# Peptides against a protein of PDB entry 8BZL: the designs that were tried, part 27

Target 1, 228 residues: chain A of PDB entry 8BZL
Amino acid sequence: SYDRAITVFSPDGHLFQVEYAQEAVKKGSTAVGVRGRDIVVLGVEKKSVAKLQDERTVRKICALDDNVCMAFAGLTADARIVINRARVECQSHRLTVEDPVTVEYITRYIASLKQRYTQSNGRRPFGISALIVGFDFDGTPRLYQTDPSGTYHAWKANAIGRGAKSVREFLEKNYTDEAIETDDLTIKLVIKALLEVVQSGGKNIELAVMRRDQSLKILNPEEIEKYV
Target 2, 242 residues: chain B of PDB entry 8BZL
Amino acid sequence: SRRYDSRTTIFSPEGRLYQVEYAMEAIGHAGTCLGILANDGVLLAAERRNIHKLLDEVFFSEKIYKLNEDMACSVAGITSDANVLTNELRLIAQRYLLQYQEPIPCEQLVTALCDIKQAYTQFGGKRPFGVSLLYIGWDKHYGFQLYQSDPSGNYGGWKATCIGNNSAAAVSMLKQDYKEGEMTLKSALALAIKVLNKTMDVSKLSAEKVEIATLTRENGKTVIRVLKQKEVEQLIKKHEEE

## One batch from the design tools (peptide; aimed at target 1 K60 G74, target 2 S152)

Design b1_p12_6_s4 (made by RFdiffusion4, then SolubleMPNN; from b1_p12_6, 5 letters changed)
Fold by OpenDDE base, seed 4:
Structure b1_p12_6_s4 (fold): chain B 228 residues (1-228), chain C 242 residues (1-242), chain A 12 residues (1-12)
Amino acid sequence: as target 1 above (228 residues)
Amino acid sequence: as target 2 above (242 residues)
Amino acid sequence: SAAEARAEALFA
């Protein structure tokens, strides 16, 4: 059966394992990324942390380097592998090139890694999509998305996971130059976009903000409530 | 749908990894293991299944394994898989110690094993490990810690959790009775006995059927201690009197 | 269902 072969095209030209990995991404909670003028913002739907679980160990947003962070949707364990590989590459690049990675470079690295897992008969695709945000050395804010196929594109704004369709529809309507004119407006746009799919308001949202020449900041719930 | 579960490392049309889910189901039939984090220590409590009376080797602990001086784990699932993973944990911990001249941080050891578990879910010709683990440890970064990992290579930190038989019921009881910020090792031991007494399919809890290990700090050193049968008997007796 | 809960636990 073509749907069970990892690296075989169907008669109609489909790579079913890649498509099914994309379905795995849709089982993940929603993540959104927005590029502002001098800010990049990631927002994620907080999966209800089980009572007695340590919230520290439940992260959908992680730093890849000082200038790059990533949100993901899909298989948690697969994401950890990709994150670790990306972190190693960021450090390797600093050692060999003596500069931090560009956001495009690390995205391309992740995309190439994912693509290789679609062509090897001994490997299944990664069941994750990622939103990769950060600043290039010249201070340019960047947002990229990558999916299980190893495709990647630059975005002004995008979403992944369960509610991604509704969030994208909201962003298509509301992403304007006026809506991102300030850092605060950009943050508000992300929150409003997530509220299209997140129940119970700001308590179920995690936000990460990176400004030019600043480190990644995770907003606390009180900081988020100020924007709601 | 039934035809996708026969291959170990493929997605279903719905994006599910059925072999991982089935490995998790298999763990539900294993003996119960509990972990509880306290302010002054952390513990593991595991169901000891009847050792065959003809076994010549007195296993001091059937389910609780010392990993290094600062960490121990308990296992629920396939025994052979457990042995492989516990040996790998020990090797990872020793390699780190040799390389850095410091003990491996608790979460880093857990993560290293979880990366191995994940690989067995992604590479062809491999099956998922039919094992969940509870890890207890101490390090200078986070102090006392409790982690759980599953066949997917997912893990999480916990204040209290359970794996194996009746784990869902045990977790519900832990959620009800665990007092955040007020948990002493003494109260954690009492809670462990309470939960095991309710979740083990036995008419009466006996010390022979329960293994308990505690991890504490004494004079700046980690102490991992398996409770003696008499100590477990006293805990059971105290519970029966309350 | 228990199966659904297990499936959901794999995803973030």
Scores: peptide ipSAE 0.342, ipTM 0.795, DockQ to the pose 0.757
OpenDDE base, seeds 1, 2, 3, 5: peptide ipSAE 0.322, 0.126, 0.325, 0.247; ipTM 0.791, 0.560, 0.781, 0.696; seed 1 fails the geometry check

Design b1_p12_7 (made by RFdiffusion4)
Pose (drawn by RFdiffusion4):
Structure b1_p12_7 (pose): chain A 225 residues (1-47, 50-199, 201-228), chain B 238 residues (1-200, 205-242), chain P 12 residues (1-12); non-standard residues A62 YCM
Amino acid sequence: SYDRAITVFSPDGHLFQVEYAQEAVKKGSTAVGVRGRDIVVLGVEKKAKLQDERTVRKICALDDNVCMAFAGLTADARIVINRARVECQSHRLTVEDPVTVEYITRYIASLKQRYTQSNGRRPFGISALIVGFDFDGTPRLYQTDPSGTYHAWKANAIGRGAKSVREFLEKNYTDEAIETDDLTIKLVIKALLEVVQGGKNIELAVMRRDQSLKILNPEEIEKYV
Amino acid sequence: SRRYDSRTTIFSPEGRLYQVEYAMEAIGHAGTCLGILANDGVLLAAERRNIHKLLDEVFFSEKIYKLNEDMACSVAGITSDANVLTNELRLIAQRYLLQYQEPIPCEQLVTALCDIKQAYTQFGGKRPFGVSLLYIGWDKHYGFQLYQSDPSGNYGGWKATCIGNNSAAAVSMLKQDYKEGEMTLKSALALAIKVLNKTMLSAEKVEIATLTRENGKTVIRVLKQKEVEQLIKKHEEE
Amino acid sequence: SFTEAIETALYD
């Protein structure tokens, strides 16, 4: 089989294929995640008439208690999502507990890191925001990128214009903003309206403590706008 | 040998996949192919690229392929690659029927093939398939459906879409004329002739298939030349 | 225009 080293070091210690994978992420639609007191919210920018909205969604459930949003190559994302879904079931089988948000994040990050050091393969061209709750009810938000690095965040953005949205969230992520569920959803819509020039072209989802993923209707989003 | 390896599965500096993009260029030079969803069925309209006089026409169709009892598809791009992929689609549909003893839902069949196409872009060092496919079908979950896939493995559901030559012009005509939720098969047939009239008119130059439900059973039929010649006459009056 | 369409197909 094909064994060419695709990801290699360059002078100065750069891994060019990873950096190029990060460029693919910037070409992706904006995704925003906010961790609230008892709620986590994900929002994504949408790119059209005659298209079925159900089929092209950027927010996916990995397990009953974990879901994710992504930016970048949508085909690579389907592969990573299905790999994570299989791992969530393997964990329930072996430990008899649902996966922690951290566990599945670590798994997705290590999968992405393996694709930066394996022969015959290019890196995954996606970043992911992963949200959910732990056994003790603690809300979580993690980010993964193509290098395999992962971190926890109070709020974050990935994809096109993520720097601008991040700077908005830094000034606006306060206790008042995450005091209630309605204000937590509102902060995500405001963060997206910063780069979407829009309001009717946004998808949003909410996850509450042990209540599973709820995707908001267009009519419910129009009320906030 | 590193010297002769064209490296078909790497990123460009901008995060682009050049082989995928070049494959999509090949599809844009293929015969026009479009699909339209309606309340009582789904249809595929395709430009025949085999319009030579000395051809025999031995099959019931040239560009439209039955995948299983409830599904059909059409292709744009490299014909040989399309043969490999359509054979694989039939195998996936039968593997699902064997396992679950029920027909494969349409989206599950598209996802399964797209995973194969995505693998060719990420590992193996091989050129990708130069094929875009339109899928039409019916399942107990979502009823009548239309899907499109491209060489990278991306897919989407559509009420109407077009692939191949002059597809951008065709998508424009569909946005203007498609009445969302009010289309019947007869009106969708009229719109298909109208779209192919601009982007290309003769019955020998076109191929039309319809998918409908009759007595709880799916019917996939290629329209005879007589029915196509009558549809062409009915439009010229407009 | 064609390039933009490809980018939309891949990333969006």

Design b1_p12_7_s1 (made by RFdiffusion4, then SolubleMPNN; from b1_p12_7, 7 letters changed)
Fold by OpenDDE base, seed 3:
Structure b1_p12_7_s1 (fold): chain B 228 residues (1-228), chain C 242 residues (1-242), chain A 12 residues (1-12)
Amino acid sequence: as target 1 above (228 residues)
Amino acid sequence: as target 2 above (242 residues)
Amino acid sequence: DREERIEELLYL
């Protein structure tokens, strides 16, 4: 059966395991990324942490380097593997090239990694999509998305996970130059976008903000409420 | 879906890894293991199912394994898989110590094994490990720690948790009785006995059926101790008197 | 149900 094979095309030219991995992504909670003028913002639907679980160990947003962060949707364990590989590459690049990675470079690395897992007979695709944001050395904000297939594209704004379609539709209507004119407005846009799919307001949202020449900042719930 | 349950490294049309899910389901049939984090220590409590009269009375901890001087784990699931993974944990910890001349941080050891577990869900010719683990440890970064990992290679930190048989009920009880910030090792031990007594659905909990290990700090050193049967008996007796 | 709980553990 073609749908059971990892690395074979169907008669109609589909890689079913890649498509099914995309379905795995949809089981993940929603993540949204927005590129502002001098800011990049990641927002995620906060998964309810069990009462006795350490919240520190439940992260949907992570730093890849000082200038790059990533949100993902899909299989948590798969994400950890990708994140670790990306972090190693970021450090390796600093050592070999003597500069931080560009956001495009690290995205391409991740994409290539994913692609290899779609073509090797001994591997299944990664069940994750990622939003990768950051700043290039020249201060240009960047947003990229990659999916289980290993494709990647640059975006002004995008979303992944369960509610991605609704969030994207919202962003298509509301992403304007006016809506991202300031850092605060950009953050508000992300929150509003997430509120299309997230119930109970700001308590169920996690936001990461990276401004030009600044480190990644995870907003606390009180800070998020100021934008709601 | 029965169609996709035979291969370990394939997604179902719905994006599910059935072999991983089935491995997790299998763990639900294993003996109960509890972990509880306290202010002054951390403990593991595990159900002993194999009480055979012919087993050599050398009380080897059937379900609790010392990993290094600062960490121990308990296992729920396939025994052979557990043995492989616990051995791997020891090797990872030892290699780290050799390389860096310091003990491996607790979470790093957990993640190293979880990466192996994940690989067995992604690479062809491999099946998921049918094992969940609870890890207890101390390091200079986070102090006392409790972690849980499953066949997927996912893990999390916990104040208290349970794996194996009746784990959901046990977790519910822990949520009710766990007092955040006020948990002493003594109170944690009492809580463990309370939860096990209810979870094992026995009229009378026997010390022979329970393994308990504590991890504490004494004089700047980690001490991992498996409680003697008499000590467990005293804990049970105390519980019965309350 | 048990399946839902498993899914919650696997996906983020």
Scores: peptide ipSAE 0.406, ipTM 0.792, DockQ to the pose 0.838
OpenDDE base, seeds 1, 2, 4, 5: peptide ipSAE 0.105, 0.225, 0.420, 0.262; ipTM 0.747, 0.582, 0.809, 0.693; seeds 1, 4 fail the geometry check

Design b1_p12_7_s2 (made by RFdiffusion4, then SolubleMPNN; from b1_p12_7, 7 letters changed)
Fold by OpenDDE base, seed 3:
Structure b1_p12_7_s2 (fold): chain B 228 residues (1-228), chain C 242 residues (1-242), chain A 12 residues (1-12)
Amino acid sequence: as target 1 above (228 residues)
Amino acid sequence: as target 2 above (242 residues)
Amino acid sequence: SRRERYEELLYY
């Protein structure tokens, strides 16, 4: 049975383990990324944290470097491995090249890592997709997506996880130059997009904003409510 | 779906890792382990099931392991797997100490082991560890801490939690009785006894069947202490009188 | 359900 093989093509040319890893991604909560003019925004559906659980240890958005952040959907443990590898690479790049990574560079690194885990008999694919946002050294905002297969593309806006289809449909209709004309409008667009799939509004949304020449900012619930 | 449960490191068509889920299910049959974070300390309480009178070496603690001077853990699941993981924790902690000349931060030790656990779910020729762990510790960054990890390599910080048999019921009880910001170690101990008394499949809770360890700070040093049987008896007696 | 519990624990 070809679907049991980790890194074997089916007769019809499918990598079943990669496709199944994509199904794992769909079990994750929704994440949205939007590139504005001078801003990048990540929005995610918050996981319901148990009353006795420390919220600090439950993160869907993380910084990879000062100029790059990532949201993921899928297996939490797999995500941690990818994040750690990416962080190490970002630091290594700073040491060896004496410049921070471009968003494309680190995306390609992550994509290559994922791809290798689809081609080795000793490894299963990562069960995660990622939205990677940030600024290049020239001040250009970037948004990339990567999947379990190791494919990656640049986007104006995209979504991953359980509600990704609905969110993408919303973005396809509502992403215009006017809708991202200001930072606030861009943030509002992300929130509106998430509200297509998230119940109970701002309480269940986490939002990260990175502006040009500024550090990543995670908005608090009060700040999010201003946009709702 | 059954076709994919025999392979260790593959996704099902639905994107599930059955071997990880089965490992987690197996842990549900293990003895109960409970952790509670207090303002002035953190504790582990574990069910001792293997009271064999013929055991030559009375392990002071069968389920609670000291990892270093600042951390301890309890285990629910396969004993052999637990031994491997606890040994690895100790090695990681020692390597860090050697390299940096300071104790490893609590969360960093937890994540290091979780990375190993995750690897055993992703690499061929490996099976998931059939073990969940509770970690208690102190560090200068976050003070007293309680963590839980599972076979997937996922972890989380907790104010109070439970693993093993009847863990869901225990967690529900903890949610009801845990008072955030007001929990003393004394009250935490009482709560632990209360929860164990209700969740352990025994007619009467006895000190012989319970292991309790506390982690406190005294004079700027971490103190990890396994309670003596007499101390546990007193806690049980106090509970019975209430 | 067991499935729902594990999905909640393993995925985000």
Scores: peptide ipSAE 0.462, ipTM 0.802, DockQ to the pose 0.788
OpenDDE base, seeds 1, 2, 4, 5: peptide ipSAE 0.451, 0.358, 0.271, 0.370; ipTM 0.807, 0.726, 0.816, 0.733

Design b1_p12_7_s3 (made by RFdiffusion4, then SolubleMPNN; from b1_p12_7, 8 letters changed)
Fold by OpenDDE base, seed 1:
Structure b1_p12_7_s3 (fold): chain B 228 residues (1-228), chain C 242 residues (1-242), chain A 12 residues (1-12)
Amino acid sequence: as target 1 above (228 residues)
Amino acid sequence: as target 2 above (242 residues)
Amino acid sequence: DREEAYDELLYE
């Protein structure tokens, strides 16, 4: 029975399967999230869609609810499972509590789900990290990150995936109050951050924008080029 | 890294699922399956490898399965795994129909199976299914559709794609010859024969070694038809004359 | 090359 997926502690106190799941995340393309004043922006490196592939079936950014969207990095199939469960929870919350989830709530739900998969001897960890953005009912923009361990934190800006280190370094230097003073500047910041790791410029970037009291908008390539 | 090769549903130090990759490798040795989306229909073309005289000819289609009135699939990989998955697809489709009194949307059926596949990559004591599938279908939401799924539980929609032996070469050929927006079912059939002729390791393509199914709409109904051997022969002959 | 191909197929 040694072939079972077991997440156990190493002698030095490491959960190897969790760490290895984090390595799986690094195999994913880069995603970046930035919280502005009245806007949240997700940017992702576009996977080169095969010429014959239907673009609608390639989604790195997805809505969890009207007020929450998520970008992920890592195993695509794992992400689908997490997304579906999160969507169900968002709807369940609306029915039970009669209000949309807070961004923190749904993040915590996802994090808890991930954590449980690290503690079961019959399951492997999810091989995904996620950037979760949205607005709370009070109009506050939020950005959270979660990783395969189930750990989550709130961020002003963050990145996940293969180019995350470089993008984070850029954000650490360039994220200022002035840089996010307007919605447009916030979008520009995300694009500039992604351009640190994305080859061939704006054509390989997908951007999702959520403004206060507005629905999620995925920018088209022409709209993105205006910010480049 | 080799110590992870024999274990199921675990990450390697590099974050890889070797059993999923090995399952995909196994599929690479299976018979070739093609799918092509046209404006007026969608088709599956599959290599038939088991030509044994003692096989009961009642098996008109070895690799192409009707799932419901609006969908069919082709499989590449382990036959036993394929049988389990195709049966599950039929059950899912039927349960949906009973519950909602309408046919399951194509992508939802694909996704449902992909969730099962994914689970077999994440839950201990299970191995990945050694099967990739091509799905063809029609629904009122997106019309004619072609999907591909692999052992990981990943899937995608395609205009044209290939699984199994020499799939990479086939995909390359499809990319070269597929004319977006101008593909008729007739042209798609011709393209399928062309690609199979080049990808199958046979000196001469014969109708006995190829299964083709088409999905069309006639009078507001979906029609799934497996081509007769004579029809396939005609397609091959036409290709040889060009 | 083979490993990279699977990375592209399995990860996003």
Scores: peptide ipSAE 0.389, ipTM 0.783, DockQ to the pose 0.759
OpenDDE base, seeds 2, 3, 4, 5: peptide ipSAE 0.312, 0.406, 0.429, 0.211; ipTM 0.701, 0.793, 0.808, 0.589; seeds 2, 3, 4, 5 fail the geometry check

Design b1_p12_7_s4 (made by RFdiffusion4, then SolubleMPNN; from b1_p12_7, 7 letters changed)
Fold by OpenDDE base, seed 4:
Structure b1_p12_7_s4 (fold): chain B 228 residues (1-228), chain C 242 residues (1-242), chain A 12 residues (1-12)
Amino acid sequence: as target 1 above (228 residues)
Amino acid sequence: as target 2 above (242 residues)
Amino acid sequence: SRRQAFEDLLYL
């Protein structure tokens, strides 16, 4: 069957394994990214961690470099592989080019990696989408999305995972220049967007903020509640 | 070739990796393994199913493997797969020691193996490993640690967890009785016996059917000890008297 | 369900 062939097009031109990998992404919890004026914000639905599980080992948001962070949705183990390769590339770039990667560069690297796993008969696609945010060396905030196909695009705001449709619909209506005029308003926009799909308010939200010339900051629950 | 596609773990129309899920289901039929983190140590407790009187080699530990001086693991699933993975863990740990002249951090060893497991779910001609592992260890970064990994190459840190047969029931019991911040190794051992007594498909818990290892720190050194049968008998007896 | 349990373990 065409659905079982990793790299075979269907008669109507579909790559079923890529489409099915996109369905795997929808099984992940929701992540949202918003580009503000001088800030990038990632918000994620905090998955119910088992009572006896160490929360330290459950991360949906991670740093790729000092100037780049990523949220993902989909297969956790697949994400770890992508993250590790991206981190190695970021360090390699610093060593060889003597500058940090641009957000576009590392996104393109990840996208190319994913694409190769869609075209080899010996590999299945990665079951993850990613929101990649950060700052270029010129201080420009960037947001990119990549999916299992290896496509990537720049966004003002976007969402991935199970609630992504509802969150995107909210962002399409509410993302305005006024709504991102300040850092605080940008953070509020992310929280409001997540609240479209997350139950029980700020307790089930994790937020990461990166401002120009600042390191990634994960907000604590008390900080999040100030915006709710 | 189409033949290679049939040998690759692929997505279902719903985005599921059925071969990984089937491997996890197979592990559910394996003997129970428990891990419990305490303030002063960490333990593994495993069901011993293969009690053959005619076995020439007294396997003191059928399911618990020492990885290095600071780490041990317990396995649930396919024995041959477990042997391969435990050997690989030892090799990874030794390579790190040779390269850096210090022991590998616990989480780094776990992740290195998990990357291998993940690869066996993504690359053609490979099947998922039919094994889940519990890891216990100590390092200078996080102290005593307990990890669980599955056939997908996913892992997590735990205060207490269970893999294998009746793992869901065991985890439920652990959630009820585990006291965060107050767990001593002594209380952890008692809890392990309590949970095993209720979750093992045996009429009576006996020391012959249970393997227990503890990892502690003594004089700045890690000590990994497999409990003697007499010690396990005493723990069982104490539980029966309570 | 076992299905949901596996999904909870495999996906984030």
Scores: peptide ipSAE 0.445, ipTM 0.803, DockQ to the pose 0.835
OpenDDE base, seeds 1, 2, 3, 5: peptide ipSAE 0.122, 0.317, 0.133, 0.292; ipTM 0.745, 0.707, 0.749, 0.692; seeds 1, 2 fail the geometry check

Design b1_p12_8 (made by RFdiffusion4)
Pose (drawn by RFdiffusion4):
Structure b1_p12_8 (pose): chain A 225 residues (1-47, 50-199, 201-228), chain B 238 residues (1-200, 205-242), chain P 12 residues (1-12); non-standard residues A62 YCM
Amino acid sequence: SYDRAITVFSPDGHLFQVEYAQEAVKKGSTAVGVRGRDIVVLGVEKKAKLQDERTVRKICALDDNVCMAFAGLTADARIVINRARVECQSHRLTVEDPVTVEYITRYIASLKQRYTQSNGRRPFGISALIVGFDFDGTPRLYQTDPSGTYHAWKANAIGRGAKSVREFLEKNYTDEAIETDDLTIKLVIKALLEVVQGGKNIELAVMRRDQSLKILNPEEIEKYV
Amino acid sequence: SRRYDSRTTIFSPEGRLYQVEYAMEAIGHAGTCLGILANDGVLLAAERRNIHKLLDEVFFSEKIYKLNEDMACSVAGITSDANVLTNELRLIAQRYLLQYQEPIPCEQLVTALCDIKQAYTQFGGKRPFGVSLLYIGWDKHYGFQLYQSDPSGNYGGWKATCIGNNSAAAVSMLKQDYKEGEMTLKSALALAIKVLNKTMLSAEKVEIATLTRENGKTVIRVLKQKEVEQLIKKHEEE
Amino acid sequence: ATLEAIEESLYD
């Protein structure tokens, strides 16, 4: 089989294929995640008439208690999502507990890191925001990128214009903003309206303590706008 | 040998996949192919690229392939690659029926093939398949459906779409004329002739298939030349 | 315009 080293070091210690994978993420639609007190919210920018909205969604459930949003190559994302879904079931089988948000994040990150050091393969061209709750009810938000690095965040953005949205969230992520569920959803819509020039072209989902993923209707989103 | 390896599965500096993009260029030079969803069925309209006089026409169709009892598809791009992929679609549909004893839902069949296409872009060092497919079908979950896939493995559901030559012009005509939720098969057939009229008119130059439900059973039929010649006459009056 | 359409297909 094909064994060419695709990800290699360059002078100055750069891994060019990873950096190029990060460029693919910037070409992706904006995704925003905010961790609230008892709620986590994900929002995504949408690119069209005659298209079935159900089939092209950027927010996916990995397990009953964990879901994710992504930016970058949509085909690479389907592969990573299905790999994570299989791992969530393997964990329930072996430990008899649902996966922690951190556990499945670590798994997705290590999968992505393996694709930066394996022969015959290019890196995954996606970043992911992963949200959910732990056993003790603690809300979580993690980010993964193509290098396999992962971190926890109070709020974050990935994809096109992520830098601008991040700077908005830094100034606006306060206790007042995440005091209630309605204000937590509102902060995500405001963060997206910063780069979407729009309001009717946004998808949004909410996850509450042990209540599973709820995707909001267009009519419910129009009320906030 | 590193010297002769064209490196088909790497990123460009901008995060692009050049072989995928070049494959999509090949599809843009293929015969026009479009699909339209309606309340009582789904249809595929295709430009025949085999319009030579000395051809025999031994099959019921040239560009439209039955995948299982409830599904059909059409292709744009490299014909040989399309043969490999359509044979694999039939195998996936039969593997699902064997396992669950029920027909594969349409989206599950598209996802399964797209995973194969995505693998060719990430590892193996091989050129990707130069094929875009339109899928039409019916399942107990979502009823009548239309899907499109491209060489990278991406797919989407559509009420109407077009692939191949002059597809951008065709998508424009569909946005203007397609009445969302009010289309019948008769009107969708009229719109298909209208679209192919601009982007290309003769019955020998086109191929039309329809998918409908009759007595709880799916019917996939290629329209005879007589029915197509009558549809072309009906449009010229407009 | 074609390139933009390809990028929209791949990333969006």

